Peptides against a protein of PDB entry 3HUF. Designs and how they scored, part 22

Target 1, 320 residues: chain A of PDB entry 3HUF
Amino acid sequence: MWIIEAEGDILKGKSRILFPGTYIVGRNVSDDSSHIQVISKSISKRHARFTILTPSEKDYFTGGPCEFEVKDLDTKFGTKVNEKVVGQNGDSYKEKDLKIQLGKCPFTINAYWRSMCIQFDNPEMLSQWASNLNLLGIPTGLRDSDATTHFVMNRQAGSSITVGTMYAFLKKTVIIDDSYLQYLSTVKESVIEDASLMPDALECFKNIIKNNDQFPSSPEDCINSLEGFSCAMLNTSSESHHLLELLGLRISTFMSLGDIDKELISKTDFVVLNNAVYDSEKISFPEGIFCLTIEQLWKIIIERNSRELISKEIERLKYA

## One batch from the design tools (peptide; made by RFdiffusion4, then SolubleMPNN)

Design b2_p24_6_s2
Fold by OpenDDE base, seed 5:
Structure b2_p24_6_s2 (fold): chain B 320 residues (1-320), chain A 24 residues (1-24)
Amino acid sequence: as target 1 above (320 residues)
Amino acid sequence: EEEKKKKEEEEVKKIQEERKKELE
């Protein structure tokens, strides 16, 4: 989200969130959803127009800001952004930090981008929430992104957490739920005067973990917990691969169960399969190797004695 | 530049005081 603050109390000592939309900035406007009052005699009654665009798809992957357009409203002394005079038709900015000087005012408006990118675990929830979140200036998507700051967990009652949720947790992404999204949707009016009224996602995350036994106490409890073990997996999911890598596993990939030869078995402690392959191919599992799902592996990993548990299962099946 | 800053701070303060009086 864009946040503005200013020197010399010209914004009345307040920080303000700017959502996507158009704002008239000037001395003789009243603060509302489309106006920013700036208190200076050096500023025109109506001085500039700020236009913040909704996030692009690229912004989701890069964590870049919503495009910020500045137009001078034909003022005597113009408008500058980052010490450059704004062009007659307005200029657009993609920098994360903007120093906006209105006319001859010795105080600047500082606009800065607070990165927030929300990943969704399923397309249905994305479809439901994306429009509202984009109107808040929050990039949204389904795919894994290095720019992702928050992850929306799908709450299905009685189901195991998804691989996406497991991976988001280990990546130290803030996991949120629909309750947090609902709250975000209501804050649009309250944050006009005070950017600090933005809801704390970390509190939501703590509550999710505390109330769900499928999470370990911290990501650090699981990261590298299986260091020294080797696994093989189907080359189907990048998230699954990254999850296993974060566990400290040496990973080999294969295309089919038929590709699991004696050489691979000799170097591999266990095979990780998705649920569909595990259930369909149970009869066709290679002899002398332990096969499990990611969800079964996760249930072992969240235990304090995960290394002992996995070792016992490996031994049990090597001698069966 | 410093004199200009000081003058603007005084003007901002004056506008804030006037607004406070309008709200009282």
Scores: peptide ipSAE 0.018, ipTM 0.467, DockQ to the pose 0.030
Fold by OpenDDE base, seed 2:
Structure b2_p24_6_s2 (fold): chain B 320 residues (1-320), chain A 24 residues (1-24)
Amino acid sequence: as target 1 above (320 residues)
Amino acid sequence: EEEKKKKEEEEVKKIQEERKKELE
């Protein structure tokens, strides 16, 4: 999201979020969803127009800012952005930091980009929330991205957390729920005057962890916890592979259970399967190897003695 | 409230910097 602050109290000492939309900036406007009052004798009654575009698909992957357009409203002394005079037709900016000078005002408006990108685990939830979040200047998507800051957990009572949720947790993404999204949708009007009124996502995340025994106390409890072990997995998802990498596992991939030969068994401590393959093929598992699901592995890795638990299961099958 | 916001911004920034270092 774009946040503006200003020197010399020309914004009344307030920080303001600029959501996607158009703003008239000047001395003789009233603060609302489309106007920014700037208190200076050196600023025109109506001085500039700011236009914030909605996020692009690229912004979800890069964490880049919504495009910021500035137009001078034919003022005597013009408008400058980053010490450059704004052109007659207006100029567009993709820099994360903008110093906006209105006329001869000695104080600048400082615009800075606060990166917030929300990943969804479920396409139905994305479809429900994407439009509202994009209108807040928040990029949204389903795919894993290094730019993601938040991950939406679907709360289903009595269900195991998904692989996406497990991976989001281990990569230190802030996990949020539908209650946080509901609160974000309501805050849009209140944050016009005070950007500090944005809901605390970390408080939401702490409450999720506290109320769900499927989470360890921290990602650090699980990261590299299985260093030195080797696994084989069915080539199913990138998230599953990345999850196992974050556990410190050496990973081999296979296409079918029939590809698990004696050579692979000799180099592998255990096999990770999806639920469908595990349930259908459990009668025909190769002898001498420990097979488990990602969800079963997760239940082991959240335990304090995870390495000992896995070692005991591997040993039981080597001597059987 | 300002301390909570600053703490949230610092934690988000820290997460982003840690991820950037893991990619480097």
Scores: peptide ipSAE 0.000, ipTM 0.249, DockQ to the pose 0.014
Fold by OpenDDE base, seed 4:
Structure b2_p24_6_s2 (fold): chain B 320 residues (1-320), chain A 24 residues (1-24)
Amino acid sequence: as target 1 above (320 residues)
Amino acid sequence: EEEKKKKEEEEVKKIQEERKKELE
């Protein structure tokens, strides 16, 4: 989201969130959802127009800002952004930091980008919430992104957490739910004058972890917990691969169970399968190797003695 | 509330920096 602050109390000492939309900036406008009052004698009654665009798909992957358009409203002394005069037709900016000078005002409006990118695990939830979140200047998507800051947990009552949720947790991404999204949808008016009124996603995250026994106490309890073990990964997602890497596993990737010969079995501690392959291939599992799903692995790794549990399962199947 | 917000911003920033390093 874009946040503006200003020097010399020209914004009355307030920070303001600029959601996607159009704002008339000037001395004689009243603060509302489409106007920004700036208190200076050096600023025109109506001085500039700010237009914040909705996030692009690229912004979800890069964590880049919503495009910030500035137009001078034919003022005597113009408008500058980052010491450059705004062009006659207006200019668009993708920099994360903007110093906006209105006319001869000695104080600048400082605009800065607060990155928030929300990944969804469920496409139906994305479809439900994406429009509202984009109108808050929050990029949204389904695919893993380096720019993701928050992850929406798929709530199915009584089901195991998804691989996406497991991976988001180990990545230390702030896991949120539909309740937090509902709060975000309602804050648009309240945060106009006070950017501090943004709901605390960390409180939501703490509540999710506290109320769900499928989470360990911290990601650090699981990161590298299986260091020294080796696995073969079959027909899994990229998220599953990255999850296994974060566990400290040596990973071999295969297309089919038939790719695992006797030599490889001797060097591999266990095989990780997705649920569909595990259920379909139960009869064709290689002899003398421990095969499990990512969800079964997760149930082991959240235990304090995960290494001992894995070792026992490996031994049990080598001698079966 | 301001301390919570600042903590959230710092944590989000840390997550972004850690993820950038893991991909390099």
Scores: peptide ipSAE 0.000, ipTM 0.239, DockQ to the pose 0.014
Fold by OpenDDE base, seed 3:
Structure b2_p24_6_s2 (fold): chain B 320 residues (1-320), chain A 24 residues (1-24)
Amino acid sequence: as target 1 above (320 residues)
Amino acid sequence: EEEKKKKEEEEVKKIQEERKKELE
């Protein structure tokens, strides 16, 4: 989201969030959802128009800012952004930091981008929330991105957490739920005067972890916890591969169960399968190696003695 | 430049005081 602050108390010492939309900026406007009052005699009654665009799909993957348009409202002394005079038709900016000078005011409005990108695990929830979140200037998507800051966990009662949730946790993404999204939808007007009134996603995350026994206390408890072990997996999902890498596993990939030969077995401690292959092919698993799902592996990983549990299972099958 | 900043700060304070009086 865009946040503005200013020197010399010209914004009354307040930081303000700018959601996608249009704002008239000037001395003689009242702060509301479409106006920004700036307290300076050097600023015109109506000085500039700021327009924040909704996020693009590209912004979800890059963590780039919503496009920021500035137009001078035909003022005597103009408007500058990053020391450059704004053109007659207005200019658009994609920089994460903007120094906006209104006329001859010796104090600048500083606009900065706070990155917030929300990944969804469930396409139905994305479809429900994407429009509202985009109107807050928050990029949304289903696919993994290095720019993701938050991950929406699907709360299905009694279900195991998904691979997406496991990976989001290990990569230190803030896991949130529908309750947090609902709260975000209500704060739009309250944060006009004070950007600090944004809901605390970290508190939501702490509550999720505290109340769900499927999470370890920290990602650090799981990261590299299986260092020195080797696994093989079907080349099916990038997220599953990245999850296993974060566990410190050496990973071999194969295309079919038929590719699991004696050589692969000799180099591999266990085979990781998706649920569909595990359920359909369990009768055809290679002898001398154990196969498990990522969900079964996760149940072991969250245990304090995960390395001992994996070692015992490897030994059991080697001597069976 | 410092004198301009000081003058603007004084003007901001004056506007804030005037607004406070309008709300009283």
Scores: peptide ipSAE 0.018, ipTM 0.458, DockQ to the pose 0.029

Design b2_p24_7_s1
Fold by OpenDDE base, seed 1:
Structure b2_p24_7_s1 (fold): chain B 320 residues (1-320), chain A 24 residues (1-24)
Amino acid sequence: as target 1 above (320 residues)
Amino acid sequence: SEEEKKKLEELEEKLIKEEEEKKK
């Protein structure tokens, strides 16, 4: 989201969130959803137009800002952005920091991009929320992104957390739920005057973790917790692979259970399978190897004695 | 503060004059 603040109290000492949309900036406008009052002698009654575009797909992957357009409204003293005079037709900016000088005001309006990229693991939830979130200047998507700051957990009663949720947690992404999205949708008008009124996702996250026994207390409790162990996995998802890497596992990839030979078994402590393969092929598991699902592995790794637990399971099957 | 407003106005007036002088 774009946030504006200004030196010298030209914005009344307040920070403001600028959502996608158009804003008229000037001395003789009233602060509202489409106007920004700036009081200074050289600032015109209607001085500039700010236009913030909705996020692009690229912005989701890069964590880049919504495009910021500035147009001078044919003012006496002009408008500058980053010390450069705004062109007659206006200019567009993709920099994360903009110093906007209106006229000869000695203080600039500082616009800065606060990165917030929300990943969804559920396409239905994305479809429900994407439009509203984009109108808040929040990029959204389903695919893993290095720019992802938040991850939406779908509250399905009685279901285990998804691999996507597990991975997001270990990546130290802020896990949020639909309740946070609902809360976020209500604040649009309240944050016009004070950007600090933006809901804290960390509070939501803390509550999710505290109240859900499917999460460890911290990602650090699980990261590299299985260092020194080796697993084999079916090449199914990138998220699953990355999750196992974050656990500190040495990973061998195979295409089918039939590819698990005696050599691989000798070098592998356990095999990680998806639920579909686990359920369908349980009767055909290779002898002498421990096979489990990611969800079963997750249940082990969230325990304080995860290394002991996994070792016991490995030993149990080696001597069976 | 009132003092900060006054300083702002003085600085802006100076900058306005400097630009008017450059256009002459």
Scores: peptide ipSAE 0.259, ipTM 0.836, DockQ to the pose 0.698; fails the geometry check
Fold by OpenDDE base, seed 3:
Structure b2_p24_7_s1 (fold): chain B 320 residues (1-320), chain A 24 residues (1-24)
Amino acid sequence: as target 1 above (320 residues)
Amino acid sequence: SEEEKKKLEELEEKLIKEEEEKKK
């Protein structure tokens, strides 16, 4: 999201969130959803127009800012952005930091981009929330992104957490739920005057972790917890691979269960399968190898003695 | 402070005058 601040009293000492939309900036406007009052002698009654675009799909993957357009409204003293005079037709900016000088005001409006990208675990929730979140200047998507700051967990009562949720937790993404999204949707007007009124996702995250026994106390409890073990997995999802890497596993990939030969078994402590393959192929599992699902692995990983538990299962099947 | 505000207003007035003199 774009946040504006200014030194001195020109913005009344408050920070403001700018959502996608159009803003008239000037001395003789009243602060509201489409106006920013700035009081200085050289600032025109209507001085500049700010236009913030909705996020692009690219912005979801890069964590880049919503495009920021500045137009001078044919003022006596002009408008500058990053010490450059704004052109007659206006200029568009993709920089994360903008120093906006209105007229000869000795103070600049400092606009900075706070990155917020929300990944969804399922397409149904994305479909429900994407439009509203994009109108807040928040990029949204389903796919993994290095720019992802928040992850929406689905509150299906009695379901195991998904691989996406597990991975989001381990990569230290803030896990949120529908209650936080609902709260975000209600604060749009209140944060205009004070950006500090933006809801903190950390409280939501702490509550999710505290109330769900499927989470360890911290990602650090699981990261590299299986260092020194080797696994094999079907080359199906990059997310599952990245999850296993964060556990400190050496990973071999195979295309089919038929590729699990004696050589692979000799180098592999266990095989990780998806639920569909695990359930359909139980009868065809190679003898002498421990096969489990990611969900079964996760249940072991969250235990304090995870290494001992895995070692015991590996030994049990090697000598069976 | 009110004094800082007054100094900044005086600075802006000076900058305005300097710009008006450059345009003459």
Scores: peptide ipSAE 0.251, ipTM 0.831, DockQ to the pose 0.850
Fold by OpenDDE base, seed 2:
Structure b2_p24_7_s1 (fold): chain B 320 residues (1-320), chain A 24 residues (1-24)
Amino acid sequence: as target 1 above (320 residues)
Amino acid sequence: SEEEKKKLEELEEKLIKEEEEKKK
């Protein structure tokens, strides 16, 4: 989201969030959803127009800002952004930090980008929330991105957490739920005058983890917990691969169970399968190798003695 | 401080006058 602050009292000492939309900035406007009052002698009654665009798909992957357009409204003293005079037709900016000078005001409006990108685990929830979140200047998507700051977990009572949720947790993404999204949607008007009224996602995250026994106490308890072990994986997502890497595993990939030869078995401690293959092929598993699902692996990893548990299962099958 | 506010107002007034003189 874009946040504006100003030196001195020209913004009444408050920070303001600029959502996607158009704002008239000037001395003789009233602060509301489309106006920003700035009081100084050289500032015109209607001085500038700020236009914040909605996020692009690219912004979800880069964590870049919504485009910020500035137009001078044919003022006596003009408008500058980063010490450069705004052109007659207006200028567009993609920098994360903007110093906006209105007229000859000795104080600048400082605009800065606070990155917030929300990944969804469920396409139906993305479809439900994407429009509203984009209108808040928040990029949204389904695919993994290094720019993602938040991850929406689907609350299904009694279901195991998804691989996406496991990976989001280990990569230290803030896990949120639908209750947090509902709350975000209601605060849009209240945060105009005070950006600090934005809901704290970390409190939501702490409550989710505390109330769900499927999470370890911290990501650090699981990261590299299986260092020194080797696995082979079949028909896993990219998120599954990255999850296994974060556990410190050496990973081999194969296309079918028939590709598991004696050489692969000799180099691999266990095989990771998806649920469908695991359930259908239980009878045809290669002898002398431990096969499990990611969900079964996760149940072991969240235990304090995960390395000992894995070692015992490997030994049991190697000597059987 | 009130003194700092007054100094900044005086600075803005000087800058306004200088710009008006350049346009004459």
Scores: peptide ipSAE 0.253, ipTM 0.834, DockQ to the pose 0.875
Fold by OpenDDE base, seed 5:
Structure b2_p24_7_s1 (fold): chain B 320 residues (1-320), chain A 24 residues (1-24)
Amino acid sequence: as target 1 above (320 residues)
Amino acid sequence: SEEEKKKLEELEEKLIKEEEEKKK
């Protein structure tokens, strides 16, 4: 999201969130959802137009800012951004920090980008919320992104957490739910005057973890917890691979159960399968190897004695 | 503060005059 602050009392000492939209900036406008009052002698009644675009798909992957357009409204003293005079037709900016000078005002409006990218685990949830969140200047998507700051957990009553949720947790992404998204949708008008009224996602996250026994106390309890073990996985998802890497596992990949030869078995402690393959191929599992799903592995790794538990299961099946 | 406001106005007036002098 774009946040503006100003030196001195130009913005009444408050920060403001600028959502996607158009803003008229000037001395003789009233602060509202489309106007920013700035009082100074050299500032015109209507001085500049700010236009913030909705986030692009690229912005979701890069964590880059919504495009910020500035147009001078044919003023006597002009408008500058980062010490450069704004062109006659206006200019567009993708920098994360903008110093906007209106006329000869000795104080600048400082615009800065606060990165917030929300990943969804479920396409239905994304379809429900994407439009509203984009109108808040928040990039949204389904795919894993290094720019992801928040992850929406799908609440299905009685279901285990998904691989996406597990990975988001271990990656130290802030897990949020529908309650946080609902709260975000209600604060849009209130944050005009005070950007500090933006909801704290960390409180939502703490409540999710506290109320769900499927999470360990911290990501650090699971990260590298299986260091020294080796696994083989079906080449299915990048998230599954990254999850197993975060556990400290040495990973081999295979395309089918038929590719699991005696050499691979000799070097592998266990095989990780997706639920569909696990359920369909149970009768054809290779002898002398422990096969489990990611969800079964997760149930082991959230325990304090995960290393002992996994070792016992490996031994049980190796000698069976 | 009223003093900060006054200093701001004086500074801006100075900057306006300096710009008007550069255009002469």
Scores: peptide ipSAE 0.256, ipTM 0.835, DockQ to the pose 0.710

